# Ledger of designs, part 4: peptides against a protein of PDB entry 3KDP

Target 1, 230 residues: chain A of PDB entry 3KDP
Amino acid sequence: PFLIFIIANIPLPLGTVTILCIDLGTDMVPAISLAYEQAESDIMKRQPRNPKTDKLVNEQLISMAYGQIGMIQALGGFFTYFVILAENGFLPIHLLGLRVNWDDRWINDVEDSYGQQWTYEQRKIVEFTCHTPFFVTIVVVQWADLVICKTRRNSVFQQGMKNKILIFGLFEETALAAFLSYCPGMGVALRMYPLKPTWWFCAFPYSLLIFVYDEVRKLIIRRRPGGWVE

## One batch from the design tools (peptide; aimed at target 1 P194 K196 P197)

Design b1_p9_1_s2 (made by RFdiffusion4, then SolubleMPNN; from b1_p9_1, 4 letters changed)
Fold by OpenDDE base, seed 1:
Structure b1_p9_1_s2 (fold): chain B 230 residues (1-230), chain A 9 residues (1-9)
Amino acid sequence: as target 1 above (230 residues)
Amino acid sequence: MLPILQGLP
């Protein structure tokens, strides 16, 4: 988010407060829940990791986590951001380079894509209105991310959803996201303005894409062990 | 995944 904010000079897609709510709120309980996951059915057929040669975090894990899944998550967030700005008159092309004028409190005549003028206060309301749905989008794609993290090789359909702590984590992160989005005073306290319930669905295609992508990956690994996809 | 390390652009 922050790199595109700098490179494209667009209005801030995700605030620091919303990032903290993800890192300290919605991701903690789900991440801890993975410690209670059942071992994969074939774990006793695998050789132990060699601590001298096998990195705990390998290039393949980094590529999957940050290069593939993380990119899909970011695309989901930016999709939601662009949808909300477009619904408020700012088409994606018009946002390029707009940051300087957007953040200037003395400019009260910033035009949208339709020639409507926006005051600094109106622009900041729209910006903060984007932060909450971007945050919710991250939570919705994290559902898929958490579920795919249950196993390295086995399908989720083979492993099943037996981890009650993981199910609780999914409920907790969703309940916290709803609380932060709809609790009165969050706009003042956290600059998190309430989102339309329809904006939750903007993330669903990306969450499904993450899930399908990883299940296909795991299917390839099961069919071709030791391939470049493992 | 640490969202801070999701320093994706």
Scores: peptide ipSAE 0.015, ipTM 0.616, DockQ to the pose 0.026
OpenDDE base, seeds 2, 3, 4, 5: peptide ipSAE 0.016, 0.015, 0.017, 0.021; ipTM 0.559, 0.628, 0.630, 0.636; seeds 2, 3, 4, 5 fail the geometry check

Design b1_p9_1_s3 (made by RFdiffusion4, then SolubleMPNN; from b1_p9_1, 3 letters changed)
Fold by OpenDDE base, seed 3:
Structure b1_p9_1_s3 (fold): chain B 230 residues (1-230), chain A 9 residues (1-9)
Amino acid sequence: as target 1 above (230 residues)
Amino acid sequence: RLPILEGLP
């Protein structure tokens, strides 16, 4: 988010403190849950691997899959950001290079895509209004990520929802997202203004996309053992 | 103008 903010000179999509809350708050319990689930699934069914060659290949492939999923997650967050700004009069093309004027507190007549003038205060309200649903979008997309990470090769439909630690992780992420979104003072402390419950659904297409992507990946792995997708 | 905040208390 911050890199795209610098490169595209768009209004800040997500605050640094909010990013820290994602990295430390929402990702910690999921990461632990995945570590436990991998230990349970791998102990029973792994053929003896060559410890030198097979570990490196598997780590690279897992890293690539997580990297691809991370890109889809970021895309989901930015989609939500652009939808919110578009609904408030700022089309995506108009946001490119707008940061300079957007962040200038002395410019109170910044025009949107429809010729409406926005004061500095109004612009900051809409900017901080974007932070919360961007964060929530990441959490909703992380639900799919957690669910798909339950299995390495089997479909989620084959494995089922047996891992209680994963369910706890999903609950913790959702509870943290709700807390940060709706607790009084979060707008001042974290630049996270409250959002309508309807915005929680904005990420669902991307969550579904991640789910479908991983199910297709796993299907390919099952049909072509030792392929490039593994 | 701010559809995200509309209807929140």
Scores: peptide ipSAE 0.019, ipTM 0.610, DockQ to the pose 0.515
OpenDDE base, seeds 1, 2, 4, 5: peptide ipSAE 0.014, 0.023, 0.019, 0.018; ipTM 0.557, 0.658, 0.623, 0.571; seeds 2, 4 fail the geometry check

Design b1_p9_1_s4 (made by RFdiffusion4, then SolubleMPNN; from b1_p9_1 with N2L A4I)
Fold by OpenDDE base, seed 3:
Structure b1_p9_1_s4 (fold): chain B 230 residues (1-230), chain A 9 residues (1-9)
Amino acid sequence: as target 1 above (230 residues)
Amino acid sequence: SLPILEGLP
């Protein structure tokens, strides 16, 4: 989010503190979950023929898969951001290069895509209104990611949700999202204004997309063991 | 505009 903020010079899609809450609050328990997760039975049964080379290949393939999921996650967050801004009069094309005027407190007549003028205060309200849904979108997409992390080759439907740490991680990140979205004072403290409950559903298509993508990937791997998709 | 926080404080 911050990289795109710099490159495109768009209004800040997600506050720095909120990013820290994602990294520290939502990613810690998943990381612990993965560390204590039981390896798939097929991984344990199939010792690598060459431990050094086969581990490196597997780590690269896993890293690429998670890299792809991370890109879809970021796209989900930005989709939510652009939807919110568009609903508030700022079309995506109008946001390009707008940051300079957007962040200037002395400019109180920034025009939206429809010629409406926005004061600095109004612009900051809509910006901080974007932070919470962006965060929630990341959490909802992470639900799918965490579920996917449970297996490399087997379907989620085959292995189920047996890892208690993973389930706790899903609960923790959801509770954190609810806390940051609805606790009094979060708008002032974290620049996260309260979220209309309907916006929780904005990310669901992306979570579903990631889930379907991974299930298809795993299906291909099961049908073609040792293929390039693994 | 369609405020995202319609009906929320």
Scores: peptide ipSAE 0.017, ipTM 0.585, DockQ to the pose 0.425
OpenDDE base, seeds 1, 2, 4, 5: peptide ipSAE 0.009, 0.010, 0.011, 0.016; ipTM 0.473, 0.562, 0.614, 0.588; seeds 1, 2 fail the geometry check

Design b1_p9_2 (made by RFdiffusion4)
Pose (drawn by RFdiffusion4):
Structure b1_p9_2 (pose): chain A 230 residues (1-230), chain P 9 residues (1-9)
Amino acid sequence: as target 1 above (230 residues)
Amino acid sequence: ATVMEFILD
């Protein structure tokens, strides 16, 4: 978001104070939760790991959390900022520029995609209404994430969901977000504004994509263990 | 007000 905020001079989809709600808020518990994960094989049947090679974090990993499942998380994140604004007037393209004027606190008279003129706090209360559910489609996608960052070889149907804590992390993560968006206060404190029902289910095809993509990876590997995918 | 009404469905 902060990247395109520079590219397409677009209204900032995801705000800063909004970000310290992911890893400090929703994300904390779900992550702590993997540490409670049983194995995937006789680990005490493999040679010991090797401090020089096979590191904790590596090429093959960053190529996943950043290069892959990371992007698909954003395509889903933007797609609802694109919906929050068009379902409120600003059909996408009439966005490719606004910021310069948009962020102006004096230009209270700005054309949307119909003619309607918006003040400042009038449209910002939509910009923050844009954060509030980017901050969701992010939590929504992190369901499909917290469930495939669960295993690294086994299908979820081979390992199952016996992690009676990780599941809590879900119910928490999600509900925390709702509370962070409906309590009389989170708006005037965090630029968090209540959401309309239709609004939550945006990232859903995307959460389910992230899900399906990861499952198919693992399968390949287990069919071709020396092959390219692994 | 209309915007908040819209947001609250």

Design b1_p9_2_s1 (made by RFdiffusion4, then SolubleMPNN; from b1_p9_2, 8 letters changed)
Fold by OpenDDE base, seed 1:
Structure b1_p9_2_s1 (fold): chain B 230 residues (1-230), chain A 9 residues (1-9)
Amino acid sequence: as target 1 above (230 residues)
Amino acid sequence: DEILKKLLG
């Protein structure tokens, strides 16, 4: 997200505070929860790992988790960002190169895509309004990500939702997202303005996409062990 | 405030 901000010179889609909240608030508990996840149903039938030759996490799994899923998460966040700005008069094409003027407090006549002039204060309100739903989008997408990370081969329906710590993690990150989104003073303190509850649903297609993608992947792995999809 | 109302409304 930050790289796109620099390259495209768009208004900042995700603030430092939101990034910090993701890293420290939403990622930690869920990550720990995975350590307590029950083994896959077939784990007892597998040979023990060779500590010298077998990687703890294989490169394919890393590539999938941080590459493919990460890209979907980023796309989801940016989608939400662009939708909000477009609804407020700033079409995506117009945002390109706008950052310099956007961030200049002395320019109070920045025009949107429809010729409406925006003061610095107005622009910052819209910008900070984008930070919150971007954060929420990440949280919602993480729901699917955390669920799919429970297993490598088995469907979520086969493995089940037995890890109470994982469930607690999902609740915790959701509660944190709600707190940051709706608690009075968050706009001033954290530059996270409240969002409409409907914005929580903007991420659902991406969450579903990740879920379906992973289930299909796992299905293929079960049918064709050792395939390129694994 | 007006923008915020529009965003939240």
Scores: peptide ipSAE 0.027, ipTM 0.725, DockQ to the pose 0.760
OpenDDE base, seeds 2, 3, 4, 5: peptide ipSAE 0.020, 0.019, 0.018, 0.020; ipTM 0.676, 0.597, 0.634, 0.648

Design b1_p9_2_s2 (made by RFdiffusion4, then SolubleMPNN; from b1_p9_2, 7 letters changed)
Fold by OpenDDE base, seed 3:
Structure b1_p9_2_s2 (fold): chain B 230 residues (1-230), chain A 9 residues (1-9)
Amino acid sequence: as target 1 above (230 residues)
Amino acid sequence: DEILEKLLG
């Protein structure tokens, strides 16, 4: 998000401190929970890895976690960001290059896409209103991400949701998101203004997309072992 | 703030 902020010169979609909260708060318990996931039913049917050539975390796994899924997650966040700004009069195309004027306290007549003038204070309210739903979108997408990371090949329907620690991780992540979204003072401390409950659902299509994508991928792997999608 | 109220309402 911060890179896009710099490259596209758009209003800041997500604050640095908020990102820190994601990395340390929302991701910690879920990541640990994966260590306690039950073994896949086919684990004993797999060939042992060669310790000289095979790593515990291979490039394909990294690519999936930080590449493909990460991109979908980012798209979800930015989608929410653009929707909120559009609903407030700023169409995506109008945001390009707007940062300089947006962040200038002395400019109180920044026009939106419809000719409405926005004061600095009003703009910052809208900006900080975007931080919260962006954060929540990440959390909602992480639900799907965490669930799909339970297994390498088996469907969630095959493996089930037996890991109570994972369930706790999902709960903790959601609770933290709610806390950061609605706790008084978060607007000042984290630049996260309160979120309309409806925005929690904005990311659901992306979560579903990730889920479906992974299920299809795993299905292909099961049908074609050793394929390029593995 | 009127904007916040509108967004949260």
Scores: peptide ipSAE 0.021, ipTM 0.600, DockQ to the pose 0.714
OpenDDE base, seeds 1, 2, 4, 5: peptide ipSAE 0.020, 0.019, 0.015, 0.020; ipTM 0.691, 0.649, 0.471, 0.682; seeds 1, 2 fail the geometry check

Design b1_p9_2_s3 (made by RFdiffusion4, then SolubleMPNN; from b1_p9_2, 7 letters changed)
Fold by OpenDDE base, seed 4:
Structure b1_p9_2_s3 (fold): chain B 230 residues (1-230), chain A 9 residues (1-9)
Amino acid sequence: as target 1 above (230 residues)
Amino acid sequence: DKILEKLLG
């Protein structure tokens, strides 16, 4: 999100505080919970990895986590961001290069896509209104991400949801997201303005996409071991 | 809280 903010010079889609909430709040407990995940049902039937050649974290895993899943996650967040700004009069094309004027407190006549002028305060309200839905979108997408990370090869339907700590982590991050989204004072304290409950559903297609994508990937791996998809 | 205030300031 921050990279696109810099490259495209758009209004900040996700604040620093929200990023910290993701990294320290919503991601940490679920990530730790994966350490307690049950081994895949067929893991003991596989030959041991070569510790010299088979890294625990390899380029393929990094590519999947950061290049593929991370990209889908980012797209989900940006989709929500663009939808909210569009509903407030700022079409995506108009946002390109707008950051400089957007962040200038002395410019109080920034025009939206329909010629409406926005004061600095009004712009910051809509910006902070975007932060919360973006954050929630990330959390919703992380549901799928966490679930698919349970296994490398087995389907979630095969592995099941037996890790109680992981399940607790999902509830915890959801509860935290709800707290940060709806607790009074979060707009002032965290620059996260409350969002309509309908915005929670904006991320669901992307969460589903990640889930389906990974299930298909794992299906291909199971059917074609040693393929490029592994 | 102080760190948060600094980040939000």
Scores: peptide ipSAE 0.008, ipTM 0.368, DockQ to the pose 0.037
OpenDDE base, seeds 1, 2, 3, 5: peptide ipSAE 0.000, 0.000, 0.000, 0.000; ipTM 0.277, 0.273, 0.271, 0.317; seed 3 fails the geometry check

Design b1_p9_2_s4 (made by RFdiffusion4, then SolubleMPNN; from b1_p9_2, 7 letters changed)
Fold by OpenDDE base, seed 5:
Structure b1_p9_2_s4 (fold): chain B 230 residues (1-230), chain A 9 residues (1-9)
Amino acid sequence: as target 1 above (230 residues)
Amino acid sequence: DEIMQKLLG
């Protein structure tokens, strides 16, 4: 997010506070849930594996999977960001290079894509309104991530939702997202302004994309054991 | 305030 912010000179899509909420609030419980799931999986599938080669392959797989998933998460967040700004009159092309004028407190006549002028305060309200949906988008996408990470080879439909910690994690991160989005004072304290409930659905296509991507990946692994996709 | 009302409405 910050790299695109710097390169494209667009208004800040994700605030520092929002990043901290992701790292400290939403990622901890999922990480714990995955650790427990891995422990259970290793206990059940004691096939003699070469411990040195299999650890290395697993680390590479995890790194690639998380890297790819992270990119899709970022894309989802940016999609939500651009949709919100477009609904408020700022088309994506118009945002390129706008940051300098956007962040200038003394410029109160920044024009949107339709010629409407925006004061500094108005612009900041819209910007901070984008931060909350960006966060929510990450949470919604993380639902898919957590579900797909439950199994390495089996479909989620085959394994089921047996991990209670994972389910708890999903509820916890969703509750946190709702709290940060709608609790009075969050706009002032955290610069996370309330959002319409409809914005929760903006991330669903990306969540579905991740789910489909991983199911296809797992299907390929099952059909072609030892392939490069594993 | 007007923008907030529009965004929340």
Scores: peptide ipSAE 0.024, ipTM 0.683, DockQ to the pose 0.741
OpenDDE base, seeds 1, 2, 3, 4: peptide ipSAE 0.021, 0.020, 0.021, 0.018; ipTM 0.685, 0.655, 0.635, 0.514; seeds 1, 2 fail the geometry check

Design b1_p9_3 (made by RFdiffusion4)
Pose (drawn by RFdiffusion4):
Structure b1_p9_3 (pose): chain A 230 residues (1-230), chain P 9 residues (1-9)
Amino acid sequence: as target 1 above (230 residues)
Amino acid sequence: PNPALEGLP
């Protein structure tokens, strides 16, 4: 978001104070939760890891959290900022520029895609209404994430969901977000504004994409263990 | 009027 905020001089979809709600808020518990994960094989049947090679974090990993499941999480994140604004007037393209004027606190008269003229706090209360659900489609996608960052070889149907804590992290992570968006206060404190029902289910095809993509990876590997995918 | 504020739970 902060990257395109420079590219397409677009209204900032995801705000800063909004970000210290992911890893400090919703994300904490769900992550702590993997540490409670049983194995995937006789680990005490493999030679010991090797401090020089096979590191904790590596090429093949960053090529995943950043290069892959990372992007698909954004395509879902933007897609609802694109919906929050058009379902409120600003049909996408009439966005490719606004910021310069948009962020102006004096230009209270700005054309949308119909003619309607918005003030400052009038449209910002939509910009923050834009954060509030980017901050969701992010938590929504992290369901499909917290469930495939669960295993690294086994299909979820081979390993199942016996992690009676990781599941809590879900119910928490999600509900926490709702509370962070409906309590009389989170708006005037965090730029968090209540959402309309239709609004939550945006990232859903995307969460389910991230899900399906990861499952198919693992399968390939298990079918071709020396092959390219692994 | 602001339509983003209408229809809220």

Design b1_p9_3_s1 (made by RFdiffusion4, then SolubleMPNN; from b1_p9_3, 3 letters changed; failed a check: a repeat of another design)
Amino acid sequence: MLPILEGLP

Design b1_p9_3_s2 (made by RFdiffusion4, then SolubleMPNN; from b1_p9_3, 3 letters changed)
Fold by OpenDDE base, seed 3:
Structure b1_p9_3_s2 (fold): chain B 230 residues (1-230), chain A 9 residues (1-9)
Amino acid sequence: as target 1 above (230 residues)
Amino acid sequence: RLPILEGLP
């Protein structure tokens, strides 16, 4: 988010403190849950691997899959950001290079895509209004990520929802997202203004996309053992 | 103008 903010000179999509809350708050319990689930699934069914060659290949492939999923997650967050700004009069093309004027507190007549003038205060309200649903979008997309990470090769439909630690992780992420979104003072402390419950659904297409992507990946792995997708 | 905040208390 911050890199795209610098490169595209768009209004800040997500605050640094909010990013820290994602990295430390929402990702910690999921990461632990995945570590436990991998230990349970791998102990029973792994053929003896060559410890030198097979570990490196598997780590690279897992890293690539997580990297691809991370890109889809970021895309989901930015989609939500652009939808919110578009609904408030700022089309995506108009946001490119707008940061300079957007962040200038002395410019109170910044025009949107429809010729409406926005004061500095109004612009900051809409900017901080974007932070919360961007964060929530990441959490909703992380639900799919957690669910798909339950299995390495089997479909989620084959494995089922047996891992209680994963369910706890999903609950913790959702509870943290709700807390940060709706607790009084979060707008001042974290630049996270409250959002309508309807915005929680904005990420669902991307969550579904991640789910479908991983199910297709796993299907390919099952049909072509030792392929490039593994 | 701010559809995200509309209807929140």
Scores: peptide ipSAE 0.019, ipTM 0.610, DockQ to the pose 0.522
OpenDDE base, seeds 1, 2, 4, 5: peptide ipSAE 0.014, 0.023, 0.019, 0.018; ipTM 0.557, 0.658, 0.623, 0.571; seeds 2, 4 fail the geometry check

Design b1_p9_3_s3 (made by RFdiffusion4, then SolubleMPNN; from b1_p9_3 with N2L A4I)
Fold by OpenDDE base, seed 2:
Structure b1_p9_3_s3 (fold): chain B 230 residues (1-230), chain A 9 residues (1-9)
Amino acid sequence: as target 1 above (230 residues)
Amino acid sequence: PLPILEGLP
């Protein structure tokens, strides 16, 4: 997210503190779930395969898969950001290079894509209104990741502890998203303005896309055992 | 009025 912000010079899609909350709050539970999944996979692979090579391959494959999923998550967040700004008169092409004028408090006549002039206060309201649904989009997309992790291993016994960790992760992420979105003072402290509950649904198409992507990936792995996508 | 701004409390 921050790289696109620097390269494209767009209005800030997500605040630094909110990014830290994503990294620490939302990525930790998936990371823990992965660590448990790796540990369980190592326990189940009791056959004396070369433990060094199999562990390295599995870690690399998991890291690539989660790297790809993380990229799709970021794309989902940016989609929500662009939808919000487009609904408020700022088309994606118009946002390119706009940051300099957007962040200037002395410019009160920044035009949108339709020629409407925006004051500094109005621009900051819409910017901070983008931060919350971007964060919520990441959380809703992570729900799909947690569901994907549940469907990866058909073993009901391994699903027991994983299901508890997954359910706990879903609860924690959702509670954090609700807290950051609706707790009084979060707009001032984190530059996260409250969002209408309807904006939670903006992420659902991307959650579905990630789910479909992973099912297609799993299907490819099943059809080509030992392929690069494993 | 922009739909998002009208709905901010």
Scores: peptide ipSAE 0.020, ipTM 0.626, DockQ to the pose 0.499
OpenDDE base, seeds 1, 3, 4, 5: peptide ipSAE 0.009, 0.011, 0.018, 0.011; ipTM 0.468, 0.577, 0.609, 0.491; seeds 1, 4 fail the geometry check

Design b1_p9_3_s4 (made by RFdiffusion4, then SolubleMPNN; from b1_p9_3, 3 letters changed)
Fold by OpenDDE base, seed 5:
Structure b1_p9_3_s4 (fold): chain B 230 residues (1-230), chain A 9 residues (1-9)
Amino acid sequence: as target 1 above (230 residues)
Amino acid sequence: TLPILEGLP
């Protein structure tokens, strides 16, 4: 998110507090949940063909899969960001290079894509209004990530939801998202303004995309053992 | 009013 902010010179899509809430709040319980996940039934039955090379290849493929999932998460967050700004009059093309004027306190006549002028205060309200739904989008996408990370090869439907810690993680991150979105004073204290409940649905296509992506990946692995997609 | 905040008190 921060790299795209620098490269595209767009208004800040994700605040420092929101980043901290992702890194410390939403990711910690999931990480613990994965540590306590029961071994996949196939892991116990597979004889390693070459213990040194196959382990390194698997670690690299796991890292690549997590990298791909992280990119889809970021895309989900940015999608929500662009939708909110577009609904407020700022089309994505107009946001490119706008940061310099957007962040200038002395410019109170920044035009949107429709010729409406925005004061500095109005722009900052819109910017901070994007932080909460970006965070919520990440949480909703992480629901899919947590579910798919339960298994490496088996479908979620085959392995089932046996890990109570994983289920707790899903509730914890959702409760945190609700707290940050709706608790009075969060806008002043954390620059996270309240969110309409309807905006929680903006991330659902991306959550579904991750789920489908991983199920297709796992299906390919099951049908073609030893493929590069493993 | 911001569309995202419309209907919030």
Scores: peptide ipSAE 0.014, ipTM 0.510, DockQ to the pose 0.523
OpenDDE base, seeds 1, 2, 3, 4: peptide ipSAE 0.010, 0.015, 0.010, 0.009; ipTM 0.505, 0.584, 0.582, 0.563; seed 2 fails the geometry check

Design b1_p9_4 (made by RFdiffusion4)
Pose (drawn by RFdiffusion4):
Structure b1_p9_4 (pose): chain A 230 residues (1-230), chain P 9 residues (1-9)
Amino acid sequence: as target 1 above (230 residues)
Amino acid sequence: SVISEMLSE
């Protein structure tokens, strides 16, 4: 988001104070939760790891959290900022520029994609209404994430969901977001504004894509263990 | 009121 905010001079989809709600808020508990994960094989049957090679964090990992499942999380994050605005007028393209004027506190008269003229606080209450559900499609996608950052070889049907804590992290993470968006206050405190029902289910095909993609990876590997995918 | 309006729509 902050990257395109420079590219397409677009209204900032995800705000800063909004970000310290992901890893400090929704994300904390779900992550703490993996640490409670049983194995995937006789670990005490493999030679000891090797401090020089095979590091904790590596190429093959960053190539995943950033290069892959990371992007698919954003395509789903933007896609609903694109919906929040068009379902409210600003059909996408009439966005490729607004910021310069949009962020102006004096230009209370700005054309949308119909003619309607918006003030400042009038359209910002939509910009923050844009954060509030980018901050969701992010939590929504992190369901499909918290469930494939669960195993690294086994299908979820080979390992199952016996993690009676990780599941809590879900119910928490999700509901925390709702509370962070409906309590009389979060708006005037966090630029968090209540959402309309149809609004939550945006990232859903995307969460389910992240999900399906990861499952198919593991399968390949387990079919071809020395092959390219692994 | 705002929450009810949003949920109604």

Design b1_p9_4_s1 (made by RFdiffusion4, then SolubleMPNN; from b1_p9_4, 7 letters changed)
Fold by OpenDDE base, seed 4:
Structure b1_p9_4_s1 (fold): chain B 230 residues (1-230), chain A 9 residues (1-9)
Amino acid sequence: as target 1 above (230 residues)
Amino acid sequence: DLVAEALAL
């Protein structure tokens, strides 16, 4: 989010506070829950990792986590961001380069895509209104990310949802997201304004895409061991 | 400010 904010000079899509809430709040329990996941049924058929040649974090893991899943998550967040801004009169093309004027407190006549003028205060309300749905979008795509992280090779349908700590993590992150989104005073304390319940659904296609993408990847790995997809 | 805050994270 922040890289695109700098490169495209768009209004801030996700605040630092919301990023902290993700990294320290919603992701912590889910990440810990993976330590309690049951071993895959075929793990005893795999050769032990060679600690000298096989990295714990390899190029495949980096590619999967940051290059593939992380990009889909970012796209989901940005989709929500662009939809909200478009509903408020700011089409995506109009947002390019708008940051300078958007963040200027002395400019109170920033025009939207329809020629409506926006005061600094009105713009900041819309910006902070984007942060919460972006955050919720990340949580919703993280459901899929957490579920796909249960296994490296086996389908989630083969592994099952037996990890009670992981299930607890999914409920915890969702409850925390709801708390941060709807608790009175969060707009003042965290600059997280309440979102319409409909915004929770904006991430669902991306969450489904992550899940389907990984299940297809795992299916390919199972059918063609030693392929470039591993 | 945002860059400094993002780097402090």
Scores: peptide ipSAE 0.020, ipTM 0.626, DockQ to the pose 0.025
OpenDDE base, seeds 1, 2, 3, 5: peptide ipSAE 0.018, 0.011, 0.009, 0.025; ipTM 0.600, 0.460, 0.469, 0.686; seeds 1, 5 fail the geometry check

